# Peptides against a protein of PDB entry 1EBD, part 14

Target 1, 138 residues: chain A of PDB entry 1EBD
Amino acid sequence: KASYEGKVAAEAIAGHPSAVDYVAIPAVVFSDPECASVGYFEQQAKDEGIDVIAAKFPFAANGRALALNDTDGFLKLVVRKEDGVIIGAQIIGPNASDMIAELGLAIEAGMTAEDIALTIHAHPTLGEIAMEAAEVAL

## One batch from the design tools (peptide; made by RFdiffusion4, then SolubleMPNN)

Design b1_p10_2_s4 (from b1_p10_2, 6 letters changed)
Fold by OpenDDE base, seed 3:
Structure b1_p10_2_s4 (fold): chain B 138 residues (1-138), chain A 10 residues (1-10)
Amino acid sequence: as target 1 above (138 residues)
Amino acid sequence: SAMTERLKKL
């Protein structure tokens, strides 16, 4: 957020049109394990009357996490049940701060769990957990 | 979805 606002300010000073667009802002805590979130939490969606699927996959079942001996936590997708559109994501685990960007892009683009499930992720990677969680939502 | 629309074009 702050770095993005600084960029917009610099562009405005330079005489270039720029917009502050805050549709899906990631929130990150650099703890051990890391925590990251973008879009809706499951309870926030429910409180707004959105029928959701909360698809969860553990890092303990991820091949790269096992190889790194860092298997704490999970990825959760919050998927709108009507159309399968991803409206939120939470990650607790290794590289959560970087991995949340894929899910932020998916939310901003209006992608479905099927779109992620049908995207080939390299094996073995931490990022493969997004595909696994998307398959749970199908 | 974007992927579904792509698949319909194949």
Scores: peptide ipSAE 0.132, ipTM 0.765, DockQ to the pose 0.040
Fold by OpenDDE base, seed 5:
Structure b1_p10_2_s4 (fold): chain B 138 residues (1-138), chain A 10 residues (1-10)
Amino acid sequence: as target 1 above (138 residues)
Amino acid sequence: SAMTERLKKL
């Protein structure tokens, strides 16, 4: 956020029209395990009257997490039922701080769970868990 | 979805 706002400000000072309009700001805690979130939490969406699917996939079922012996936690996608659009994501687990970026992109682009599910993720990778969670949402 | 629409063009 602050870095991006600084860039927009610099561009504006340079005479380039720029605006800051954020749909999804990531939040990261560099704990062990790492925690990352972007967009809606499931309960937050429900409290706003949004019908959602919460698709959860555990790191214990991820081949790379198993190979790393780091299988605690999960990825959760918050998917709007009406159109399958991803409106939030939470990751607790290995490399959550970096992995949240894919999901931030997906939310900002208005992507669906199907878009992620149909995106090839390398096997075995931690990032593959996003694809697996997206498949759960279908 | 965007991906589905792209796949239709392949």
Scores: peptide ipSAE 0.175, ipTM 0.799, DockQ to the pose 0.039
Fold by OpenDDE base, seed 4:
Structure b1_p10_2_s4 (fold): chain B 138 residues (1-138), chain A 10 residues (1-10)
Amino acid sequence: as target 1 above (138 residues)
Amino acid sequence: SAMTERLKKL
């Protein structure tokens, strides 16, 4: 957010009109485990009357997390049930601060859980958990 | 879905 606001301000000063309405601004807490979120929480979507699927996958079931002996937490996808579009994601666990970027991209691009599930993730990686959670949402 | 449409063409 702050870095983006600084960039928009610099572009405005340079006489470049930039207006980009982002729907997916990431929020990160660099705790142990890390916490990251982008888009809707499940309850926020429900409060707005959006019928959602909340697909959750634990790091305890991720091969890379097991290999690192760091298996605390989970990834949650918030998927709009009508069309399968990803509208939010939350990660509590290893490398959450970095992994949230894939899901931010997916939300901004209007991707579905199927788009993530059909994307090959390298094995074994922490990022593979996004694919696993997407498969749960199908 | 972009991926679904791509896969239908294969």
Scores: peptide ipSAE 0.138, ipTM 0.780, DockQ to the pose 0.037
Fold by OpenDDE base, seed 1:
Structure b1_p10_2_s4 (fold): chain B 138 residues (1-138), chain A 10 residues (1-10)
Amino acid sequence: as target 1 above (138 residues)
Amino acid sequence: SAMTERLKKL
């Protein structure tokens, strides 16, 4: 957020109007385990009257996390039931700070859980957990 | 779904 706002300000000063009009602003805490979030939490969506599926997949079931002996936490997708569009994601676990970027892209592009489930992820990777959580949402 | 629409065109 702050780095992007700085870029928008610099562009405006240079005479190039730009806006901060994004749906998916990531929030990251570099703890151990890392925590990352983008878009809606499940309860926020429910409080706004959005009918959602919360699809959760644990790092304990991820092949790369097992190989790294770092299996704490999970990925959660918040998927709108009406159209399958991803409206939020939360990650607690290894590399959460980098892995949230894929989900930020998916939310900004208006992608569905099916779009992620049909995207080939390299095996074994931590990022493959996004595909697994997307399959749970189908 | 963007992927579903792409797959229909292939």
Scores: peptide ipSAE 0.147, ipTM 0.777, DockQ to the pose 0.038

Design b1_p10_3_s1 (from b1_p10_3, 4 letters changed)
Fold by OpenDDE base, seed 2:
Structure b1_p10_3_s1 (fold): chain B 138 residues (1-138), chain A 10 residues (1-10)
Amino acid sequence: as target 1 above (138 residues)
Amino acid sequence: MLSLEEIKAF
């Protein structure tokens, strides 16, 4: 957030047309486990009248998390039912601070759960959890 | 920064 706002401010000072878009700003807590979020929470989407699928995949089902002996947590995708577009994501687990970047890009680009599910992730990685959560949303 | 209420909403 603050670094992005600083860039937009610098561009505006330089005379470039720039605006802050808040659609896909990630929030991270560098705890153990790490917590990361981008876009809508499930309840927030429902409170705004958006019909959503909340697709959840646990780190305990991921081969890389098992190999690291760090299996606590999950990834949740918030997917709009009408068009399959990813509108939010939450991660609690190892490397959540870096894993949220893919989902921030997906939300910013207006990608669907199908787009992520059909994207080949490297095996074995924690990144596969995003793919697996997207498959749960289909 | 996530609020405590946002963390509970995961």
Scores: peptide ipSAE 0.132, ipTM 0.791, DockQ to the pose 0.052
Fold by OpenDDE base, seed 4:
Structure b1_p10_3_s1 (fold): chain B 138 residues (1-138), chain A 10 residues (1-10)
Amino acid sequence: as target 1 above (138 residues)
Amino acid sequence: MLSLEEIKAF
Protein backbone atom coordinates (compact mmCIF):
# COMPACT_ATOMS: atom_id res chain seq x y z
CA LYS B 1 0.00 0.00 0.00
CA ALA B 2 2.25 2.90 1.16
CA SER B 3 5.05 2.07 -1.36
CA TYR B 4 2.49 1.93 -4.19
CA GLU B 5 0.88 5.22 -3.08
CA GLY B 6 4.40 6.73 -3.02
CA LYS B 7 5.01 5.54 -6.61
CA VAL B 8 1.65 6.98 -7.78
CA ALA B 9 2.52 10.26 -6.06
CA ALA B 10 5.95 10.31 -7.78
CA GLU B 11 4.32 9.61 -11.18
CA ALA B 12 1.77 12.40 -10.59
CA ILE B 13 4.62 14.81 -9.63
CA ALA B 14 6.40 13.76 -12.87
CA GLY B 15 3.25 14.77 -14.84
CA HIS B 16 2.16 11.21 -15.67
CA PRO B 17 -1.55 10.35 -15.43
CA SER B 18 -1.56 8.03 -12.40
CA ALA B 19 -4.32 7.03 -9.99
CA VAL B 20 -4.44 4.69 -7.01
CA ASP B 21 -6.51 1.60 -7.68
CA TYR B 22 -7.26 0.05 -4.28
CA VAL B 23 -8.91 -3.14 -5.70
CA ALA B 24 -5.69 -5.17 -6.04
CA ILE B 25 -3.76 -3.74 -3.03
CA PRO B 26 -2.83 -6.64 -0.71
CA ALA B 27 -3.11 -6.38 3.07
CA VAL B 28 -0.92 -8.68 5.22
CA VAL B 29 -0.70 -9.43 8.93
CA PHE B 30 2.59 -11.18 9.76
CA SER B 31 1.09 -13.27 12.56
CA ASP B 32 1.37 -17.02 13.15
CA PRO B 33 -0.46 -18.15 11.09
CA GLU B 34 -0.03 -15.33 8.52
CA CYS B 35 -3.14 -13.55 7.24
CA ALA B 36 -3.37 -11.99 3.76
CA SER B 37 -6.20 -10.43 1.76
CA VAL B 38 -6.66 -8.74 -1.62
CA GLY B 39 -9.83 -7.36 -3.24
CA TYR B 40 -13.32 -8.05 -1.90
CA PHE B 41 -14.36 -10.00 1.11
CA GLU B 42 -17.45 -12.15 0.45
CA GLN B 43 -19.71 -10.00 2.65
CA GLN B 44 -18.44 -6.71 1.11
CA ALA B 45 -19.27 -8.01 -2.38
CA LYS B 46 -22.76 -9.07 -1.21
CA ASP B 47 -23.34 -5.68 0.49
CA GLU B 48 -22.57 -4.04 -2.90
CA GLY B 49 -25.09 -6.36 -4.62
CA ILE B 50 -22.45 -8.56 -6.33
CA ASP B 51 -23.50 -12.22 -6.54
CA VAL B 52 -20.43 -14.28 -5.58
CA ILE B 53 -19.13 -17.79 -5.00
CA ALA B 54 -16.87 -18.12 -1.95
CA ALA B 55 -14.61 -21.08 -2.77
CA LYS B 56 -12.60 -22.31 0.24
CA PHE B 57 -9.79 -24.88 0.33
CA PRO B 58 -7.99 -25.95 3.57
CA PHE B 59 -4.20 -26.29 3.99
CA ALA B 60 -4.97 -29.61 5.74
CA ALA B 61 -5.61 -31.03 2.21
CA ASN B 62 -2.43 -29.50 0.64
CA GLY B 63 0.48 -31.96 0.18
CA ARG B 64 3.20 -29.35 0.92
CA ALA B 65 1.42 -28.09 4.07
CA LEU B 66 1.21 -31.73 5.29
CA ALA B 67 4.95 -32.23 4.59
CA LEU B 68 5.74 -29.04 6.58
CA ASN B 69 3.39 -30.07 9.44
CA ASP B 70 1.82 -26.59 9.03
CA THR B 71 -1.78 -27.24 8.00
CA ASP B 72 -3.74 -24.59 9.90
CA GLY B 73 -5.95 -22.31 7.82
CA PHE B 74 -7.25 -22.04 4.27
CA LEU B 75 -7.42 -20.09 1.03
CA LYS B 76 -10.74 -18.46 0.04
CA LEU B 77 -11.50 -17.10 -3.44
CA VAL B 78 -14.33 -14.61 -3.97
CA VAL B 79 -15.56 -15.23 -7.53
CA ARG B 80 -18.23 -13.18 -9.32
CA LYS B 81 -20.92 -15.63 -10.52
CA GLU B 82 -21.82 -13.64 -13.66
CA ASP B 83 -18.48 -14.17 -15.43
CA GLY B 84 -16.29 -16.32 -13.12
CA VAL B 85 -13.87 -13.38 -12.48
CA ILE B 86 -11.87 -13.44 -9.24
CA ILE B 87 -12.69 -10.23 -7.33
CA GLY B 88 -11.15 -11.12 -3.96
CA ALA B 89 -9.00 -13.58 -2.05
CA GLN B 90 -8.17 -14.34 1.59
CA ILE B 91 -5.43 -16.62 2.92
CA ILE B 92 -4.78 -17.65 6.50
CA GLY B 93 -1.90 -20.12 6.80
CA PRO B 94 1.72 -20.84 5.82
CA ASN B 95 3.32 -18.39 3.35
CA ALA B 96 0.05 -16.37 2.98
CA SER B 97 2.09 -13.12 2.64
CA ASP B 98 3.80 -14.34 -0.57
CA MET B 99 0.97 -16.45 -2.05
CA ILE B 100 -1.42 -13.45 -2.04
CA ALA B 101 0.68 -11.91 -4.86
CA GLU B 102 -0.56 -14.48 -7.43
CA LEU B 103 -4.16 -13.68 -6.52
CA GLY B 104 -3.45 -9.93 -6.57
CA LEU B 105 -2.13 -10.37 -10.13
CA ALA B 106 -5.19 -12.46 -11.07
CA ILE B 107 -7.56 -9.72 -9.79
CA GLU B 108 -5.57 -6.93 -11.50
CA ALA B 109 -5.62 -8.88 -14.80
CA GLY B 110 -9.36 -9.72 -14.51
CA MET B 111 -8.67 -13.49 -14.52
CA THR B 112 -11.32 -16.14 -13.91
CA ALA B 113 -11.31 -19.05 -11.49
CA GLU B 114 -10.92 -21.25 -14.62
CA ASP B 115 -7.67 -19.45 -15.56
CA ILE B 116 -6.19 -20.34 -12.13
CA ALA B 117 -7.63 -23.90 -12.16
CA LEU B 118 -6.03 -24.53 -15.59
CA THR B 119 -2.66 -23.04 -14.52
CA ILE B 120 -0.20 -25.84 -13.69
CA HIS B 121 1.31 -25.22 -10.25
CA ALA B 122 4.58 -26.86 -9.21
CA HIS B 123 4.19 -30.04 -7.11
CA PRO B 124 4.44 -30.21 -4.14
CA THR B 125 3.92 -26.50 -3.25
CA LEU B 126 1.74 -24.40 -0.94
CA GLY B 127 0.74 -22.44 -4.09
CA GLU B 128 -1.26 -25.45 -5.40
CA ILE B 129 -3.96 -24.39 -2.89
CA ALA B 130 -4.88 -21.51 -5.26
CA MET B 131 -5.54 -24.03 -8.06
CA GLU B 132 -7.49 -26.32 -5.69
CA ALA B 133 -9.64 -23.41 -4.43
CA ALA B 134 -10.23 -22.30 -8.04
CA GLU B 135 -11.44 -25.83 -8.94
CA VAL B 136 -13.96 -25.59 -6.04
CA ALA B 137 -15.33 -22.38 -7.64
CA LEU B 138 -16.16 -24.17 -11.02
CA MET A 1 -3.13 -3.50 7.69
CA LEU A 2 -6.27 -5.59 8.21
CA SER A 3 -8.86 -4.37 10.72
CA LEU A 4 -10.29 -6.73 13.34
CA GLU A 5 -13.56 -6.81 11.34
CA GLU A 6 -11.67 -7.77 8.15
CA ILE A 7 -9.88 -10.58 10.07
CA LYS A 8 -13.31 -11.85 11.24
CA ALA A 9 -14.47 -11.86 7.59
CA PHE A 10 -11.95 -14.61 6.59
Scores: peptide ipSAE 0.106, ipTM 0.782, DockQ to the pose 0.053
Fold by OpenDDE base, seed 3:
Structure b1_p10_3_s1 (fold): chain B 138 residues (1-138), chain A 10 residues (1-10)
Amino acid sequence: as target 1 above (138 residues)
Amino acid sequence: MLSLEEIKAF
């Protein structure tokens, strides 16, 4: 947030047309395990009357997490049922702070769970958990 | 930064 606002301010001072547009702002806690979130939580979407699928996949089922002996936590996608669009994501686990960026991009682009499920992730990686959670949403 | 209530909502 603040770094992005500083860039927009610098562009505006330079005479470039720059506006702050926020669809998905990531939030991170650098704990052990790491926690990251972007977009809606499941309960927030329900409180606003949005019908959602909460698709959850554990790091204990991820091949890279097993190889690293770091299997605590999960990835959760919040998917709107009417069109399959990803409107939120939460990660607790290894590399959550970096992996949230893919899901932030997916939300900003209006991508579906199918778009992520059909995207080939490198094997074995922690990032495959996004694909696996997207398959749970189908 | 996540609040404690946001962490409980995971």
Scores: peptide ipSAE 0.137, ipTM 0.794, DockQ to the pose 0.050
Fold by OpenDDE base, seed 5:
Parts: structure tokens; C-alpha cells; sequence
Structure b1_p10_3_s1 (fold): chain B 138 residues (1-138), chain A 10 residues (1-10)
């Protein structure tokens, strides 16, 4: 947030057309396990009248998480039902702080759950959990 | 930073 706002301010001072967009600002808690979120929570979307699918995949089913013996938590995608667009994501688990960046990019780009499900992730990685959660949303 | 309410919303 603050670094992005600083960039936008610098661009505006330089005479470049720049505006702050708040659609995909990540929030992280560097706890054990890590917690990360971007975009809508499921309940927030529902409270705004957005019909959503909450697609959840556990780290206990991820091959890399098993190999690391760090299987606590999950990834959740919040997918808008009308068009399959990802509007939010939450991660509790290993490397959540870094993994949220992919989902922030997906939200910012207006990607669908299908776009992530069809994106080849390296095997075995923690990042595959995004693909697996996206497949749950289909 | 996530609020306590946001953490509960996971």
C-alpha cells in the first residue's frame, strides 16, 4: 500500500497520468502459520450482494507441503459466479506471504479460476495449491 | 495489516 501510493505520487509529480487503484492490495500477517489476503473475503462479497464460490484447498493435500512436513492451513479463492473471475484470495500456511502475490496479480488482471487452473505450476511446489483451488472452483 | 475481524473471516 504505502510504497505503491508513494510511486503513484512520484509519477503524478513527474506529470505522468497515475491513479491509485485499491482492488488488489495484499495484507499479510507474518505469524506461524503465515496469513495473507487480497481482495474480497467470501462474507464481504456476500454482504455486497456478489454471488461467489469459495474454493478451498488444504496444504495437507499439497505434495510440497507434505514433503516439508508443513501441512497446516489452506488456500481459499473467492470466485464471482457470473463470470468465474477471481475477486479475492486468502492463504493460511507455509509461504503465504509470498504466494499471495500470484493471486494479487490474478485479481488485478481480472483472471478467472480457469486461467489459474490451466496455468502450469511447477511440481512439487507450494504454488500448486493455487491451481488446485482454482480447479475446485470449476 | 489484517484486522482481527479479517483474520476471523479466513
Amino acid sequence: as target 1 above (138 residues)
Amino acid sequence: MLSLEEIKAF
Scores: peptide ipSAE 0.139, ipTM 0.793, DockQ to the pose 0.051

Design b1_p10_3_s2 (from b1_p10_3, 3 letters changed)
Fold by OpenDDE base, seed 3:
Structure b1_p10_3_s2 (fold): chain B 138 residues (1-138), chain A 10 residues (1-10)
Amino acid sequence: as target 1 above (138 residues)
Amino acid sequence: MLTLEEIKAF
């Protein structure tokens, strides 16, 4: 947030047309395990009357997490049922702070769970957990 | 920054 607002301010001072648009702001806690979130929480979406699927996949089922002996936690996608659009994501586990950026881009672009499920992820990687959670949402 | 209540909502 603050770094992005500083860039927009610098562009505006330079005479470039720059606006702040806030669709998908990531939030991170650099704990062990790491915690990251972007967009809606499941309960927040329900409280706003949005009908959602919460698709959850554990790191204990990810091949890279097993190879690293770091299998605590999960990825959760919050998917709007009417159109399959990803509106939120939460990660607790290895590399959550970096992995949340893919899901932030997906939310910003209005991508569906199908778009992520059909995207080939490199094998074996922690990033495959996003694809696996997207398949659970279909 | 996540709050404790946001962490409980995961």
Scores: peptide ipSAE 0.172, ipTM 0.819, DockQ to the pose 0.050
Fold by OpenDDE base, seed 4:
Structure b1_p10_3_s2 (fold): chain B 138 residues (1-138), chain A 10 residues (1-10)
Amino acid sequence: as target 1 above (138 residues)
Amino acid sequence: MLTLEEIKAF
């Protein structure tokens, strides 16, 4: 957030047309487990009248999380039903602070749950949970 | 920074 706002401010001072888009700005809490969010929460989308699928996948089903003995939490995708576009994501669990960047990119690019589900993730990784949650949204 | 209400919305 603050670093991005500083860049936008510098671009605006330089005379470039720049605006802050808050939709793809990640928020992280470096707790144990880590918490990360980008874009819409499920209830926020519903309150704005957006019909969504909340696709949730647990770290307890992820092969890398099992190998690390760190299986607490989940990934949630907030997917717009009309077009399958990812509009939000929440992660509680191992490496949530780094893994949120993939989902931030997906939201910024207007990607669908199908785009993530069809993306080959390296095995075994924590990142595979994004693919698994995307498959739940289909 | 996430608020407590945002953390409850996960």
Scores: peptide ipSAE 0.152, ipTM 0.809, DockQ to the pose 0.053
Fold by OpenDDE base, seed 2:
Structure b1_p10_3_s2 (fold): chain B 138 residues (1-138), chain A 10 residues (1-10)
Amino acid sequence: as target 1 above (138 residues)
Amino acid sequence: MLTLEEIKAF
């Protein structure tokens, strides 16, 4: 947020047309485990009358998390049922602060759970958790 | 920054 707002302000000062868009700003807490969120929470979407699927995949089921001996937490995708578009994501676990960037990109691009599920992730990686959570949403 | 209520909503 603040770094992005600073860039927009610098572009505006330079005389470039620039605006702040708040659609998919990631929020991170650098705790142990790390916490990251982008877009809608499940309950927030429901409160706004959006029919959603909340697809959850645990770090304990991921081969890389097992190899790291760091298996606490999960990834949750919030998927709009009407069109399968990813509208939010939450991560608690190792490397959540970096893993949220893929999901922020997916939300900004209007990608579906199918787009992520069909994207080949390298094995073994923590990134596969996003793919596995997307498969749960199908 | 995530609020405590947002963290509980995970």
Scores: peptide ipSAE 0.201, ipTM 0.827, DockQ to the pose 0.051
Fold by OpenDDE base, seed 5:
Structure b1_p10_3_s2 (fold): chain B 138 residues (1-138), chain A 10 residues (1-10)
Amino acid sequence: as target 1 above (138 residues)
Amino acid sequence: MLTLEEIKAF
């Protein structure tokens, strides 16, 4: 947030057209396990009247998490039912602080769960859980 | 920064 706002301010001072968009600002807690979120929470979307699918995949089913013996938690995608667009994501688990960036990009780009599900993730990786959660949303 | 309410919303 603050770093991005500083960039936008610098661009504006330089006379470049710039605006702050708050749609895909990640939030991270560097706990054990790590917690990360971007975009909508499921309940927040529901409270705003958005019909959503909450697609959840556990790290206990991820091959890399198993190999690391770090299988606590899950990834959740919040997918708008109307068009399949990812509008939020939450991660509790290993490397959540870094993995949220892919999902932030997906939200910013207006990607669907299908776009993520069809994106080849390296096997075995923690990031593969995003693909698996996207498949749950289909 | 996540609030305690946001953490409970996971």
Scores: peptide ipSAE 0.207, ipTM 0.827, DockQ to the pose 0.051

Design b1_p10_3_s3 (from b1_p10_3, 3 letters changed)
Fold by OpenDDE base, seed 4:
Structure b1_p10_3_s3 (fold): chain B 138 residues (1-138), chain A 10 residues (1-10)
Amino acid sequence: as target 1 above (138 residues)
Amino acid sequence: MLTLEEIRAF
């Protein structure tokens, strides 16, 4: 957030067209477990009249999380039903602070749950949970 | 920074 707002401010001072898009700004809490969010929450999307799928996958089913003995939490994708576009993501669990960046990129690029589900993730990784949650959204 | 309300929305 602050670093991005500083860049936008510098671009605006330089006379470049620059605006803050708050939709794809990640929010992280470095707790144990870590919490990360980008884009819409499920209820926020519903309150705005967006019909969404909330696809949730637990770290307890992730092979890397099992190997680390750190299986608390989940990834949730908020997917617009009309076109399958990812409009939000929430992660509670191991490496949530770094993993949210993939989903932030997906939202900025207007990617679908299918785009993530068809992306080969390295095995075993925590990042595979994004693919698994995307498959739940299909 | 997430609010307590946002954390409850996970």
Scores: peptide ipSAE 0.166, ipTM 0.813, DockQ to the pose 0.053
Fold by OpenDDE base, seed 2:
Structure b1_p10_3_s3 (fold): chain B 138 residues (1-138), chain A 10 residues (1-10)
Amino acid sequence: as target 1 above (138 residues)
Amino acid sequence: MLTLEEIRAF
């Protein structure tokens, strides 16, 4: 947020057309485990009358998390049922602060759970958890 | 920054 607003302000001062877009701003807590979120929470979407699928995949089922001996947590996708579009994501686990960037891009681009499920992730990586959670949403 | 309520909503 603040770094992005600072960039937009610098562009405006330079005389460039600039606007702040708030659609997919990630929020991160650098705790142990790390916490990251972007877009809608499941309950927030329901409270707004959006019919959603909440797909969860645990770090304990990921080969990289097992190899790191750091298996606490999960990734959650919030997927709109009407069109399969990813509208939110939450991560608790190792590297959540970096993993949220892919999901922020997916939300900003209007990608579906199918788009992520069909994207080949490198093996073994923590990034495969996003792919596996997307498969759960299908 | 996530609130405690948002962290509980994960």
Scores: peptide ipSAE 0.192, ipTM 0.821, DockQ to the pose 0.051
Fold by OpenDDE base, seed 5:
Structure b1_p10_3_s3 (fold): chain B 138 residues (1-138), chain A 10 residues (1-10)
Amino acid sequence: as target 1 above (138 residues)
Amino acid sequence: MLTLEEIRAF
């Protein structure tokens, strides 16, 4: 947030067209396990009258998490049912702080769960959990 | 920064 706002301010001072977009601001808690969120929570989307799918995949089913013996938690995608667009994501688990960036990009780009499900992730990685959660949303 | 309310929403 603050670093992005500082960049936008610098661009504005430089005379470049600049706007702050708040659609996909990541929030991270560097706990053990890590917690990360971007965009809508499932309940928040429902409270706003958005019909959503909450697609959840556990780290206990991820090959890299198993190999690391760090299998606590999950990834959740919040997918709008109307068009399959990812509008939010939550991660609790290993590397959540870095993994949220992919999902932030997906939300900013208006990507669907299908776009993520069809994106080849390296095997075995923690990042595959995004693909697996996207497949659950289909 | 996540609020306690947001953490409960996971």
Scores: peptide ipSAE 0.193, ipTM 0.820, DockQ to the pose 0.051
Fold by OpenDDE base, seed 3:
Structure b1_p10_3_s3 (fold): chain B 138 residues (1-138), chain A 10 residues (1-10)
Amino acid sequence: as target 1 above (138 residues)
Amino acid sequence: MLTLEEIRAF
């Protein structure tokens, strides 16, 4: 947030057309396990009258998490049911602070759960959990 | 920064 606002302010001072557009702002807590969120929570979407699918996959089923002996937590996708577009994501678990960036990009680009499910992730990685959660949303 | 309320909404 603040770094992006500083860039927009510098561009505006330089006389360039620049506006603050906020679609997907990530929020992170560097705890053990890490917590990360971007876009809507499931309940927030429901309170706004958006029909959503909450697709959840546990790190206990991820091959890299098993190999690291760090299997606590999950990834959750909040998917708009009308068109399959990802509108939010939450991660509790290993490397959540870095993995939230992929899902922030997906939300910013208006990508679907199918787009993530069809994206080949490197094996074995923690990032494969995004693909697995996207498959649960289909 | 996430609030404790947002962490409970996961």
Scores: peptide ipSAE 0.172, ipTM 0.814, DockQ to the pose 0.050

Design b1_p10_3_s4 (from b1_p10_3, 4 letters changed)
Fold by OpenDDE base, seed 3:
Structure b1_p10_3_s4 (fold): chain B 138 residues (1-138), chain A 10 residues (1-10)
Amino acid sequence: as target 1 above (138 residues)
Amino acid sequence: MLSLEEIRAF
């Protein structure tokens, strides 16, 4: 957020047309385990009258997390039921701070759970958990 | 930064 606003301000000072656009702002807590979120929480979507699927996949079922002996936590996708579009994501676990960027891009692009489920992730990686959680949403 | 309320919403 603040770094992006600083870039927009620098571009505006340089005489370039620049505006702040906010669709999917990631939030991170660098704890152990790490916590990351982007877009809607499940309850927030429900409170706004959006019918959602909350698809969870645990790191305890991820092959890379098992190999690292770091299996605490999960990934959650918040998927709008009407069209399958991903409107939010939450990660608690290994590499959550970096992995949230893929889901931020998916939300910004208006991607579906099917788009992520059909995207080949490298094996074995922590990133496969996004694909696995997307498959749970189908 | 996530609030304590947001952390409880995971």
Scores: peptide ipSAE 0.134, ipTM 0.794, DockQ to the pose 0.051
Fold by OpenDDE base, seed 2:
Structure b1_p10_3_s4 (fold): chain B 138 residues (1-138), chain A 10 residues (1-10)
Amino acid sequence: as target 1 above (138 residues)
Amino acid sequence: MLSLEEIRAF
């Protein structure tokens, strides 16, 4: 957030057209486990009248998390049912602060759960949890 | 920064 607002402010000072979009700004808490979120929460989407699928995949089902002996937590995708577009994501677990970046890009690009599910992730990685959560949303 | 309410909404 603050670093992005600083770039927009610098561009505006330089006389370039710049706007702040807040739709896919990630929020991170560097706790143990880490917490990360981008876009809509499931309840927020429902309160706004958006029909959503909340797809969860646990770290305990991921081969890399097992190999690290750090299996606490989950990834949640919030997917709009009308068109399959990812509108939010939440992660509690190891490396959540870095893993949220892929999902932030997916939301900014208007990607579907199918786009993520069909994207080949490196094996074994924690990144595969995003792919597996996207498969749960199909 | 996530609020305690947002963390509970995970």
Scores: peptide ipSAE 0.140, ipTM 0.792, DockQ to the pose 0.052
Fold by OpenDDE base, seed 4:
Structure b1_p10_3_s4 (fold): chain B 138 residues (1-138), chain A 10 residues (1-10)
Amino acid sequence: as target 1 above (138 residues)
Amino acid sequence: MLSLEEIRAF
């Protein structure tokens, strides 16, 4: 957030057209487990009248999380039903602070749950949970 | 930084 706002401010001072888009700004809490979010929460989308799928996948089903003995939490995708576009994501669990960046990019690029589900993730990784949650949204 | 309300919305 603050680093991005500083860049936008510098671009505006330089006379470049710059706007802050807050939709793809990640928020992280470096707790144990880590918490990360980007874009819409499920309830926020519903309150704005957006029909969504909330696709949730647990770290307890992820092969890398099992190998690390760190299986607490989940990834949730908030997917707009009309077009399959990812409009939000929430992660509670191992490496949530880094894994949220993929989902932030997906939201910024207007990617669908199908785009993530069809993306080959390295095995075994924590990042595979994004693919698994995307498959739940299909 | 997430609010306590946002953390409850996970």
Scores: peptide ipSAE 0.103, ipTM 0.778, DockQ to the pose 0.053
Fold by OpenDDE base, seed 5:
Order: sequence, then C-alpha cells, then structure tokens
Structure b1_p10_3_s4 (fold): chain B 138 residues (1-138), chain A 10 residues (1-10)
Amino acid sequence: as target 1 above (138 residues)
Amino acid sequence: MLSLEEIRAF
C-alpha cells in the first residue's frame, strides 16, 4: 500500500498520468504460520450479495510442504460463481507472504480459477497449492 | 495489516 501510493505520487509529480487503484492490496501477518490475504473474504463477498465458491486446498496435500515437514494451513480462493473470476484469496502456511503475490496479480488481472488451474506450476513447489485450489473451484 | 476480524475470517 504505502510504497505503491508513494510511486503513484512520484509519477503524478513527474506529470505522468497515474491513479491509485485499491482492488488487490495484500495484507500479511508475519507469524508462524504466516497469514496472507488479498481481495474478498468469503463472508465479505456473501455479505455484499456476491455468490462465491470458496475453494480450499491444504498444505498437508502439497508435495513441497510434505518435503519441508511444514504442512499446517491452507490456501483458499474466493471465486465468483457467475464468471469464475478470482475475487479473493487467503493463505495460512509456509511462504504465505510471498505466495499471495501471484493471487494479487490474478485478482488485479481479472483471472479465472481456470486460468490458474491451467497455469503450469513447478513441481514440487509450495506455489502448486494455488493451482490445486483453483482446480477445486472448477 | 490484517485486523483480528479479518484473521477470524480465514
């Protein structure tokens, strides 16, 4: 947030057309396990009358998490049912602080769960959990 | 920064 706002301000001062968009601001808690979120929570989307799928995949089923012996937590995608667009994501688990960036990009770009499910992730990685959660949403 | 309410919404 603040770094992005500082860039927008610098661009505006430089005379470049720049606007702040707040669609996909990530939030992170650097705890153990890490917690990260971007976009809608499932309940928030429901409270706003958005019909959503909450697709959840556990780190206990991720090959890299097993290899690291760090299998606590999950990734959750919040997918809008009408068009399959990812509107939110939550991660509790290993590397959540970095992994949320992919999902922030997906939300900002208006990507679907199918786009993520069809994106080849390297095996074995923690990042595959995004693909696996996207497959659950289909 | 996540609020306690947001953390409970995971």
Scores: peptide ipSAE 0.132, ipTM 0.788, DockQ to the pose 0.051

